Peptides against a protein of PDB entry 5HOI. Designs and how they scored, part 145

Target 1, 351 residues: chain A of PDB entry 5HOI
Amino acid sequence: FRYMPFSPAGTPFGFTDRRYLTMNEVGYVSTVKNSEQYSITVSFFDVGRFREYHFEDLFGYDLCFLNEKGTLFGQSKTGQIQYRPHDSIHSNWTKIIPLQAGERITSVAATPVRVIVGTSLGYFRSFNQFGVPFAVEKTSPIVALTAQNYRVFSVHYSQFHGLSYSLSELGTSSKRYYKRECPLPMSLPNINSDMKKDANLDYYNFNPMGIKSLFFSSYGDPCIFGSDNTLLLLSKWRSPEESKWLPILDSNMEIWKMSGGKETTDIHVWPLALAYDTLNCILVKGKHIWPEFPLPLPSEMEIRMPVFVKSKLLEENKAILNKKNEIGADTEAEEGEEDKEIQIPVSMAAE

## One batch from the design tools (peptide; made by RFdiffusion4, then SolubleMPNN)

Design b1_p17_6_s2 (from b1_p17_6, 10 letters changed)
Fold by OpenDDE base, seed 2:
Structure b1_p17_6_s2 (fold): chain B 351 residues (1-351), chain A 17 residues (1-17)
Amino acid sequence: as target 1 above (351 residues)
Amino acid sequence: DDEVYEQILKGLEKQKE
């Protein structure tokens, strides 16, 4: 097994001089080989909100994370990281992460308030948005990271225990765990069955865990999309005993249904984000399971699970809260009430 | 198949309406 640099929805070079470093709901980051250097472009889906920009990369960044405020870059071997705000008012910053012999940065994540670096030796490094360090923790080897606000979803790999995950919150003074190195029930790529096509071998060499992407939903639930093309959502993560992974979408089955039951061997879902009850994705056509250039427009795939119940219950709870505020009860809005876990009634989970 | 791809895209667009 070899630890490879992972970025959410990143693509291999394949036989080309270009690839996507990362993509999500905000946009996509591409890199092009130009002799001994790279040219990086940061592109956005909302062209009215952000302007596309590019720069020359002399370091060969192989890690990337895009958010609404900036882009984090990393070089897995040298330990160099760079944060580039989208707004030119804020300065870029660079830092070198100290790496031991054979250690690699395996994943990076950034929010408007936190920067996270994970390594092949399990070093979890946290920073603020200005690159000021908070802490270094040693965990099981990190293979993937994503973050939203102060929350971090980390995937770990052990040769003895397989895949595990952690869910944590990075406050100002301390890290809180909601989940700490719990088993992750995601299927790994099956080398013997899946490697029959050369295109799958190239992807496996780039991403041996088969994690196409991981993200937080619009409701703040951790999501992961594996090599089996199933979207897993972590439900009830605030309740340690009630937390479970839900297979909320089989994307192969949805493609098959939408085709009218035709052969869909050359059609693939590439995940970007989960917005409410829809998977934002790229519908990929071709031999490769990943998008090529130019990038197709994003598509939305409806999730038929009880997530509809969660949206309706959120709207009902917001309507109840707004009605209480109109009645002039000076109930101090404890900032903690927006984060109450919505209980889905058992009756609605059976329809 | 281009026809199957376009059929799926058109199916995804109709789920938004």
Scores: peptide ipSAE 0.474, ipTM 0.918, DockQ to the pose 0.418
Fold by OpenDDE base, seed 5:
Structure b1_p17_6_s2 (fold): chain B 351 residues (1-351), chain A 17 residues (1-17)
Amino acid sequence: as target 1 above (351 residues)
Amino acid sequence: DDEVYEQILKGLEKQKE
């Protein structure tokens, strides 16, 4: 395992000279490799509210976080970070994060009031929006960060303990934990099944945790979208004993339903944000599970509690077929075509 | 399949209305 730089909904270069550094409900940040430098573009979905801008990146920023007020960039190896306000009123600032030998910045997050830097050694560094430091805390190794206002959702990884998460509030004088390094019940990428497809190997090398994105919902609940394409929401996080992860969307199941039960192996959901009862996402077509260029328009997918995972439906259908074959051994079963469309049980369309 | 992709996009658009 290697700690890789993570940004929400970031994409690999693959075989191209360009990738998305990050994307969310505000917009998308792209980088293009130009010889020894990069050209970064910050684009917005609301073109009436924000003006697209670009700049030359001589540092090779591999970390990014976009919010409504600015963009935070980071270089995982050098420890350089840069904050760029979207408006021209506020100045850009740059800072070097001190890194130990072999330490990497693994994730960065920014809100209008806080900047957060997480590292492969578990250093959690907090700043205000002007880059003034508040604190340094030692945690388990950080693999992903997101933030909303004063709240931070952090994902941690240990070889011994697997994935954990923290939810904290960064006040002016102190950090408060709502959750501290609690187990995260997210499935890790299955290396053995997915490695047969070169496209999945490239993505796994870019993002070993398979965390496509993490964000706060419009209600301020932590959300994570893993390699299983299930959206998890942390409910009741204010009550430590009642706090639980809810699988609120199986995006593979929703795509499968919308296709009429057809094969959808080349269609993928790429998560952006959760707004109320809808997942804002990019519907991706192709061999790669991530969006290419140009970026398609965002789609909204209604959140639904997954009553059935596609795997369970396939197992149940196989079990029903096997039971029919065991009972039907006495009647001349005609060689009926194997291409029986998997009928979605009518009972699943009515709830 | 392009047809399946367009069918899903149309399905997602109808959920917004």
Scores: peptide ipSAE 0.470, ipTM 0.914, DockQ to the pose 0.566
Fold by OpenDDE base, seed 1:
Structure b1_p17_6_s2 (fold): chain B 351 residues (1-351), chain A 17 residues (1-17)
Amino acid sequence: as target 1 above (351 residues)
Amino acid sequence: DDEVYEQILKGLEKQKE
């Protein structure tokens, strides 16, 4: 296994001199090779709110994270990071992350208030938006990061334990864990079955974990989109005992249904974000599972629980209802206005 | 297939309404 730099929804170069470093609901960051240099462009979907900008990259940034306030860049080998606010009023800053021999930055994340750097040795480094360091923690090797506000979703890899995840909050004085290196029930890419197409081999070499993207939903729930094209949502993460990964969308099944059951082997969903009950995505057409240039307009795909899991969730919900009826607890607990996690309606499990 | 791609795009647009 080789640790590769990961960025949310980043694409490989393939046979081209251009790729997307990252993309999400805010926009997309592209890089173009020009001899020994790179030209980076930060583009936005809301052209009325943001102005596109570009710059020359002499470092060869291979890590990127885009948010509403700025773009974080990283170079996996040198440890250089750069934060570029979208507003020209705020100054750019650069920093070198100290790396050990053979250590790589594997992922970076940025919010309006935090910058996070994860490494192949499991160094988790936190900063404020101005690059002032808070802490360095040693974890299992980090393969992916995303962040929203003060919350961080980290994916870890061990050769012995496979994939794990952490969910943490980076306060001013301390880090709180909601989840710490818990098993992540995501399938790794199957080299023998999936690699029959050269295009899939190129993607696997770029992203060995097959994590197309990870993000927080609009409700603040951790989401991950793997090589199986299933969107997983971490439900009930505030309750350690009730927390579970929900397969809230099989994107291959949805595109197959929308086609009327036609062949869809050249049509792919590329995830951007989860907003309410819709996956913001790029519908990709072609040999490659990732978007090429020019970038198609984003589409919204309605969340639908996979049919094979619907029956099981219906049985679980019936078993929970039957247990509540046996206990005779008429406690209509007033569910106070706390951040209601996406409750997948029982109705979506019945169809 | 271009027709299948356009059919899916139209399907996704209708889910927003």
Scores: peptide ipSAE 0.477, ipTM 0.917, DockQ to the pose 0.467; fails the geometry check
Fold by OpenDDE base, seed 3:
Structure b1_p17_6_s2 (fold): chain B 351 residues (1-351), chain A 17 residues (1-17)
Amino acid sequence: as target 1 above (351 residues)
Amino acid sequence: DDEVYEQILKGLEKQKE
């Protein structure tokens, strides 16, 4: 195993001279090899709100994070980072992150108020939006980061403990943990089963953890999309004892249903964001599980809880109703249609 | 393959209406 630079929904070069550094609901960042340099383009889905821009990259940025205010770039080996606001009002800034021998920046994240850098040795570095440092913390090795406002979702990897996650808030004076290096129940890519296709081997070499993306939902819940194409959402994260990962979407099953049960081996979901009750994604057609060029238009996939989770939630709800009835609370049980898709109630989001 | 892809895209578009 080696630590690789991770960016949300980033794609490998494969056999091409171009790749996506990152993509989300805001847009997509592409890079093209041009001899010894790269040309980077920052593109947006809302072309009315933002203007596409490009620049020459002499550093070979292999890390990227896009938000509504700017783009953060990083070079995993040199430790160079650059923040580029989308507007021309704010200046670009660069910084070199000090790295130890063999240390790599593994992930970067940026919000309008924070910049976060994670490393293969578990250095967690926080900055404001202007690159002024707040703190350096030592954690388990960081493999992925995302952030929304002041909140940071970090994924950690240990050879001894596997995957873990943290959820923290970077206030003005201190870091608060909601979750600290808790076990992450995400399946790792199975090299022996999943890598039978050469196209999957290229992706595995690019992203050994199989984390296609991680983001915060529109409600502020941490989400992760792994190699199994299951969207996991962290529910009840404010209550440390009640916090649980919910498998809210099996994208392979949804594609299969929408096809009418046809073969869908060449159709893939590439996750961008979770907005309300819909997964914003690219529906990819082809041999590669990642989008090629040109990028297809984003699609919205409705969240459908897997049947095995639906049954458990129905049992939990029936048990709650039975307890209420035993307490003599004449709550008229509306005979709600038993077959209604148990959407995760909006109230279960961001508690 | 193209027909299945287009069927899924049309399915996703109809969920927005």
Scores: peptide ipSAE 0.472, ipTM 0.915, DockQ to the pose 0.452

Design b1_p17_6_s3 (from b1_p17_6, 12 letters changed)
Fold by OpenDDE base, seed 4:
Structure b1_p17_6_s3 (fold): chain B 351 residues (1-351), chain A 17 residues (1-17)
Amino acid sequence: as target 1 above (351 residues)
Amino acid sequence: DDEVFEQIEKGLAKKKA
């Protein structure tokens, strides 16, 4: 097994000189190989808020994470990382992550307040948005990272134990775990069934874990989208004993239904983000399960959560709001960052 | 195949730019 660099919804080169380094709800980052160099373009879906920009990459960045404030780049072999704010007011910074012999950066994540680097030896490195280091922790080998605000969702892989996950919060003084290296019930790619098509082999060589993407929902719930095209959401993660993965969308089944029950073997869902009750995704047609160039406009796929799951998420959100109101009554002045009101979509409140 | 894809694409809301 080889640890490969992972970025959320990143695509392989395939037979082309270009690929997506990452894509999400904010935008997409592409790289084009030009001889020994790469040209990187950072593109946005909201063209009113952001301006597309490009630069020459002399390092061959193979890791990327895009957020609303900037883009983090990484080179898996050299340990170089670069953060590029979207706004010209803030300076770019570059850092070299010290790597041991054979160690690779396997994933990077960035929020407006944190930068996270995960490695094939399980080194979890945290920084602020300016590249000032907080800590180095050794975990099981990291294969994927995502982050939202101070929260980090990490996926780990062991040859002996398979996939695990952690959910942590990176405060100023300490790291809190909500979940620590718990089993992740995600299906791995089936080499024997899926590898009959060359296109699936190319994707497997690029991403052996089959994790198409991972993200936080708009509600701050960890989400993962595997090779089985099922969206898993971690429910009740604040209650360690009650926490569970919910299969909230089978995208193959949804595409099949929308076709009227026709064969849809050439139609694929490429996940971007979960916004409320909709999966933001790219519909892909063709031999490759990933989007080609140009990138199609994102589609919104409604999550047919079982009514029982929707009602529970609503109850959990109400219980969180009520607990916040109870705690907020007794303790005056600590500037506890307002865990933004989970605006329950009107669609979710009506069912 | 094209008609099926177009049907699905029309059935999904597109995120407006």
Scores: peptide ipSAE 0.407, ipTM 0.892, DockQ to the pose 0.372; fails the geometry check
Fold by OpenDDE base, seed 1:
Formats: sequence, structure tokens, C-alpha cells
Structure b1_p17_6_s3 (fold): chain B 351 residues (1-351), chain A 17 residues (1-17)
Amino acid sequence: as target 1 above (351 residues)
Amino acid sequence: DDEVFEQIEKGLAKKKA
């Protein structure tokens, strides 16, 4: 097994000089190979909110994470990372992560408040948004990271145990685990069955875990989209005993249904984000399972399972709060209620 | 099939830029 640099929804070069380093609901980061250098472009879907920018990359950044405030870049072999704010108010910063012999940065993540670096030896390094270090922790080898606010979803790999995941919160003084190296019920790419197509081999060489993307939902639930094109959502993660992975969307099945049951072997879903009850994705046509250039406009694919319950429960909770406020009850609005786990009724998880 | 792709694409809401 070879540890490869992972970025959410990153694409291989294939036979081209171009690839996407990452893409999500905010935008997409592309790199173009120009002889010995690269030209990086950070593009956005909301062109009214953000301005596209580009720069010359002399380091060959192979890791990227895009958020609403900036872009984190990393070089897997050298350990160099760079954070670039989207605005001109904040300065760019660069840091070198110390790597052992043969160690690679395997994934990076950034929120407006945290920067996370994971390595092939399982070093988990945390920083603030200014690159000030908090801690270094030794975990199982990290293969993927994502983060939202203070929360980090990490995927780990062991040759003996396969895939595991952790869910943690990076406070100011301490790391809290909600989940620590628990089994991840995601299927790995099957080299013997799936590699009959050259395009699948190229993707496997780029991403041997088959993790197309991982993100947090708009409700703060960890999501992962594997090689089987199933969107898994971690439900009830605040309750360790009740926590489970929910297959909330089979994208192949949904595409097949939308076709009217026709052959859809050349149609692919490329995941960006889960926003409420919709998977933001790129609909891809062709031999490659990933989007090429130019990037198509994102599509929204409705999910039928339990996130729709969360939206209803949020609306019901808001309606209850509004009614309480109208009745003039001095119920101290515990500011803490927004972070309560929306309990999905058991009845809706079985349909 | 181009028609199948267009049908699916029309069935999906597009995120407006």
C-alpha cells in the first residue's frame, strides 16, 4: 500500500497538464503544470462573494483544502504548507512541517479557526488559522482529513484493521474525542474487479482508498463518499453507543432511476458537499469518474433519508422557540441549544 | 448516451452562480 496525498474531491492529472487540487461548496482549486512550476487558480461558485485569484506554485502543492476564508496548500513530500486568505486583509503564511524519513503529509484541513495536518505515520498536528501550533498527537496513519469550525473528521488506515475514523473537537486548551479510531464501514476499491478499465487504474493510483470526498454536512455531521458512490453520514455521533453510519444516498441508484432505468455507466456523481437535504455534486459524463476542464456547474441531488428529518426537526424547534417567545415566558434562552444533537426518530430510519 | 445525460442534468437542480 502507498500513502497518497488526499484532498477532498481532488482529481488526478490523468493524461492532462491540469487537475483539481480540491473542490467543495465554496469553490474549486485547479493547478496547471507549466514545465517545472505550477499555476494555481482558486475559483468560487459564488462570484458575487469571492474574487478568483491565481499564483505561481514553485513547490508543487499536491494537498489543498478550501474554506470560506482561505485556502490551505501542502506539499506531501517536503512538508511545506501555505495558507492563503481569500481577502487581502490577512497575510499569507508558510510553514514547514517536520517529517521523518519516508513520512508524508497525507491530508490537510483548514477552517476559519484551525489548521490540521495529518501524516502517513499518524502524526496529527493542529494549528490556529495563523499557523500557531497547538499540539502534536500520534494516531494510526492518517489518510484523510476534513474539518468544520473546531471539529475534525479523520480517516485512518491500518494494514491489520483497515479503515477507521475519529471525530474530535479542537478547543483552545484540549482535544476532545467524540469517536477515536472506530471502525469505518466503507468498502475499499477492489483492484481485481474495478481496475479492468484504465481510467479506474489511474484513479486508484491517485487515490488508493477510493475516498472521493469527505466533509461535514450543513448540520455538522461527518460525511464520506467512497468508491462505491454511496454517501455515508455519521448519525448520533454525540452519543457513542447510538452512533451509526447511514447510507443516505446511493448515487449510482439515483442516477439509474433518473435515467428511467437506462444504462448510466458513463455518468458519474462527483461529490462536493452535503447542504441540508441535497448533495452538491458535479454530474460527470465520460470515461473518467472525475470532472475534467472546464468544471460544469454543480448539481443538487436530493437525499431521501434522515437529513430531511433534521430539517423538519429544526423547523419544529424554531417554531417551538418562536411560540415560547410570543408567550412571554422568561425562559432563559440557553445559547447552548443550537449545538444539541437533533435526534432522528427511529421510525424514519427504517423507510 | 447524451440524451440520458441531458435528462438527468435537467432533473437535477443546478446551483446558480
Scores: peptide ipSAE 0.410, ipTM 0.894, DockQ to the pose 0.361; fails the geometry check
Fold by OpenDDE base, seed 5:
Formats: sequence, structure tokens, C-alpha cells
Structure b1_p17_6_s3 (fold): chain B 351 residues (1-351), chain A 17 residues (1-17)
Amino acid sequence: as target 1 above (351 residues)
Amino acid sequence: DDEVFEQIEKGLAKKKA
């Protein structure tokens, strides 16, 4: 097994000279190989708020994280990182992360207030937005990072224990854990079944974990989108004993439904972000499960929990209603809501 | 099938730039 650099919704080169380093709700970062150098372009979906910019990359940045204030770049092998504010008022900064022999930066994340670097040896390095270091912590090997404000969602991998996750807050003086290396119930890519198609092998070699993206929802919940194309949301993460992963969207099933039950094996959802009850995504057609160039406009896919989870939520809601009726609360249950698709109550996300 | 893709794409709200 080899630890590969991960960036949220990053794409492989494949047989092309270009790829997306990262994409999310803010925009997309592309790189084009030109001989021994790369040309990086930082593009935005809100063209009124941000201006596209480009620069020459002599280092071959293979890690990227885009936020509303800037872009963090990293080189997995050399340990070089660069932060580029979108606003020209703020200066770019560059530094080298010290790496041990064989160590790689596996993921980077940046918020307007924090920069995080994770490595294949499990070094978790935190900085402020100006690149001033706070701490170095040793964890299990980090395979993915995302961050929102002061919160960090990290995915860890052990060959013996599989996937785990941590949720932490990087305060001014200390790191607080909400979750620390808890089991992550995400399926890994199945090499034997899916690798009959060369396109799947290329993606597996790029991203062996099959984590297409990792982000926080608009409500601040950790989200992960794996190789099974299921969006998982961590609910009740403030309550350690009540915290659970909710499969809030099966994107393959949703695409199948929207087709009218036709074959959709060449249609793929590429995740960007979760905003309220909608998955921001790129709808992809073709052999590759990832978007090519040019990038199409993002689509909004409404959350559609798998039927099994919907049934369970119906049973839970029915049990809650029955319990309310037993307590003599005259809530006139208007009969008419049985056919409404169970929207995940915003409360289940925000707790 | 291109028609199926177009049908799905039309069924999804597009985020306006």
C-alpha cells in the first residue's frame, strides 16, 4: 500500500496533461503540465466575488485546498507548502515542512484562520493563516483532511485497523477532540470487482482510499463521499455517545431514479460541498468517474437518504408521534404528510 | 445514452455563477 496525496475532489491526470488539484463550493484549482513545470489556475464559481488567477508552479504541487480567503498548495514529497491569499493585499508565504525518510504530506487543509498539514507517518501540523506553527502532534497515518473555521476533520488509515476519523478544534492555546481516531464505517474500493475497467484502476492508483471528497456541511457537520458514491454525514458529534454516521444520499440511486430507472453506469456524481439539504456536485458523463475539461456548472442534488434509512426514520418518527399522542399532546396530526419525502430534519444535521 | 444524461442534467438545479 502507498499513501497518496489527497485533495478534496481532486482528479487524476489520466492520459492528459491537466487535472483538477481540488474543487469545492468556492471554485476549482487546475494544473497543466508544461515540460518540467506546471501552470496552476485558481478559478471561482462566483465570478463577481473573485477574480481568476494563475501562476507558474516550479515545484509540482500535488496537494491543494481552496477556501474563501486563499489557496493552500503542497508538494507531497518535498514538504513544500505555499499559501496564496485571493486578495492581493495579503502576501503569499512559502515554507518547507520537515519530512522524515519516506514520509509524505498526504493532505493539507486551510481555513481563514488555520493551516493544517497531515502526513503518512501521522504527523499533524497546525499553523495560523500566516504560517506561524502552533503544534505538531503524532496521530495514526493521515490520509485526508478538511477544515472549517477552527474545526478539523481528519481521516486516518492503518493497515491493521482500516479507516478512522478525528474531529478536533484548534483553539488559540490547545487542540480539543470531539472525536479521536474513531472507526469510520466507509467501504474501501474493491480492487477485484471494479478494476476490470482501466478507468477505475487509474482512479484507484490516484486515490486508493476512494475518498472522492471530504468537507464540512454548511451546518458544520463532517461529510465524506466515498467510492460507493454515498454521502455520509456525522450527526450528533457534540454528544460522543450519540454520534453516528448517516448515509444521507445514495447518489447512484438518485441518478437511477432521475433517469426513470434506466441504465446510468456512465453517469457519475462528483461531490463539491453540502449546502443545507443539497449536495453541490458535478454531473459527469463518461468512462471516467471524475470531471474532465472544461468543468461544467455545478448541479444541486437534493438529499435522498437510501430507502432503508428512510424506512427507519419513518419508524422513528412514527414512534415519536405515538409517544407524543400517549403523553396527551393535542398535536393535530394532519394526515396529509405521509407522501412527503422525508427531508432530513435540519436539526439532525446541526446537533 | 446522451438523452438520459440531458434529462438528468435538466432535472437538477444548476448553481448560478
Scores: peptide ipSAE 0.405, ipTM 0.889, DockQ to the pose 0.376
Fold by OpenDDE base, seed 2:
Structure b1_p17_6_s3 (fold): chain B 351 residues (1-351), chain A 17 residues (1-17)
Amino acid sequence: as target 1 above (351 residues)
Amino acid sequence: DDEVFEQIEKGLAKKKA
């Protein structure tokens, strides 16, 4: 088995000189091979909020993570990382991650407050947004990372146990685990059935785990989108005993329904983010399961699960909080209450 | 089929830029 660099919704080069390093709800990062160097472009969906920028890459960055404040780049073999703020007021920084013989950076993640580096030997390295290190932890081999604020969703691989996941919070002084190397019930790509098409073999060689993307939802729930085109959401992760993966969308089934039951073998969903009750995605037509150039506008696919209950319960909880504030109760607003998991009543899960 | 793709694409909301 060979560890490959993973970035959320990254695409292979295929037969072209260009690919997407990463894409999400903020935008997309592309790289074009130009002789011995690369030209990287950071593009945004909200063109009013952000300005597109480009730079020459002499290192061949093969890892990327985009957030609202900057872009993190990494080189899997050399251990070089670079953080580029979108705002020119803030300085770029570069660092070399020390790698052992045969160790690779397998994934990187960045939030406005944290930078995370994961390796093929299970080194988990945390930094602030300025590249100041907090800690180094040894875990099972890391294959994918995403992060939101202080939270990190990590995917691990063992030859004996398959895929596992961790959910952690990176405070200033300590790492808290909500979940630690728990089994991940995601289907791996089946080499014998799926590899009959050359395009599937090219993608498998780029991404052997078949993880198209992973992200946090707008509600802070970990999400993963595998090779089976099923969106999994981690529900009740604050309760160790109640935590479960929910298959909230079969995108192949939704495309099939929307077609009126026609053949849809050349139509693919490429995941970007989960915003409220909609999967932000690229609808792809063709032999390749990933988007080509130019990138089409994102589509919104409705999630049939009662995530509609989360929006209503958020509105109801806000209305209850506003009513409590009007009644002049000196409830010290513990800054921690916004982070309570909204419990969906069991009665609404049966509709 | 191009018609099937266009039908699906028209059935999905587009994220406004």
Scores: peptide ipSAE 0.405, ipTM 0.892, DockQ to the pose 0.364

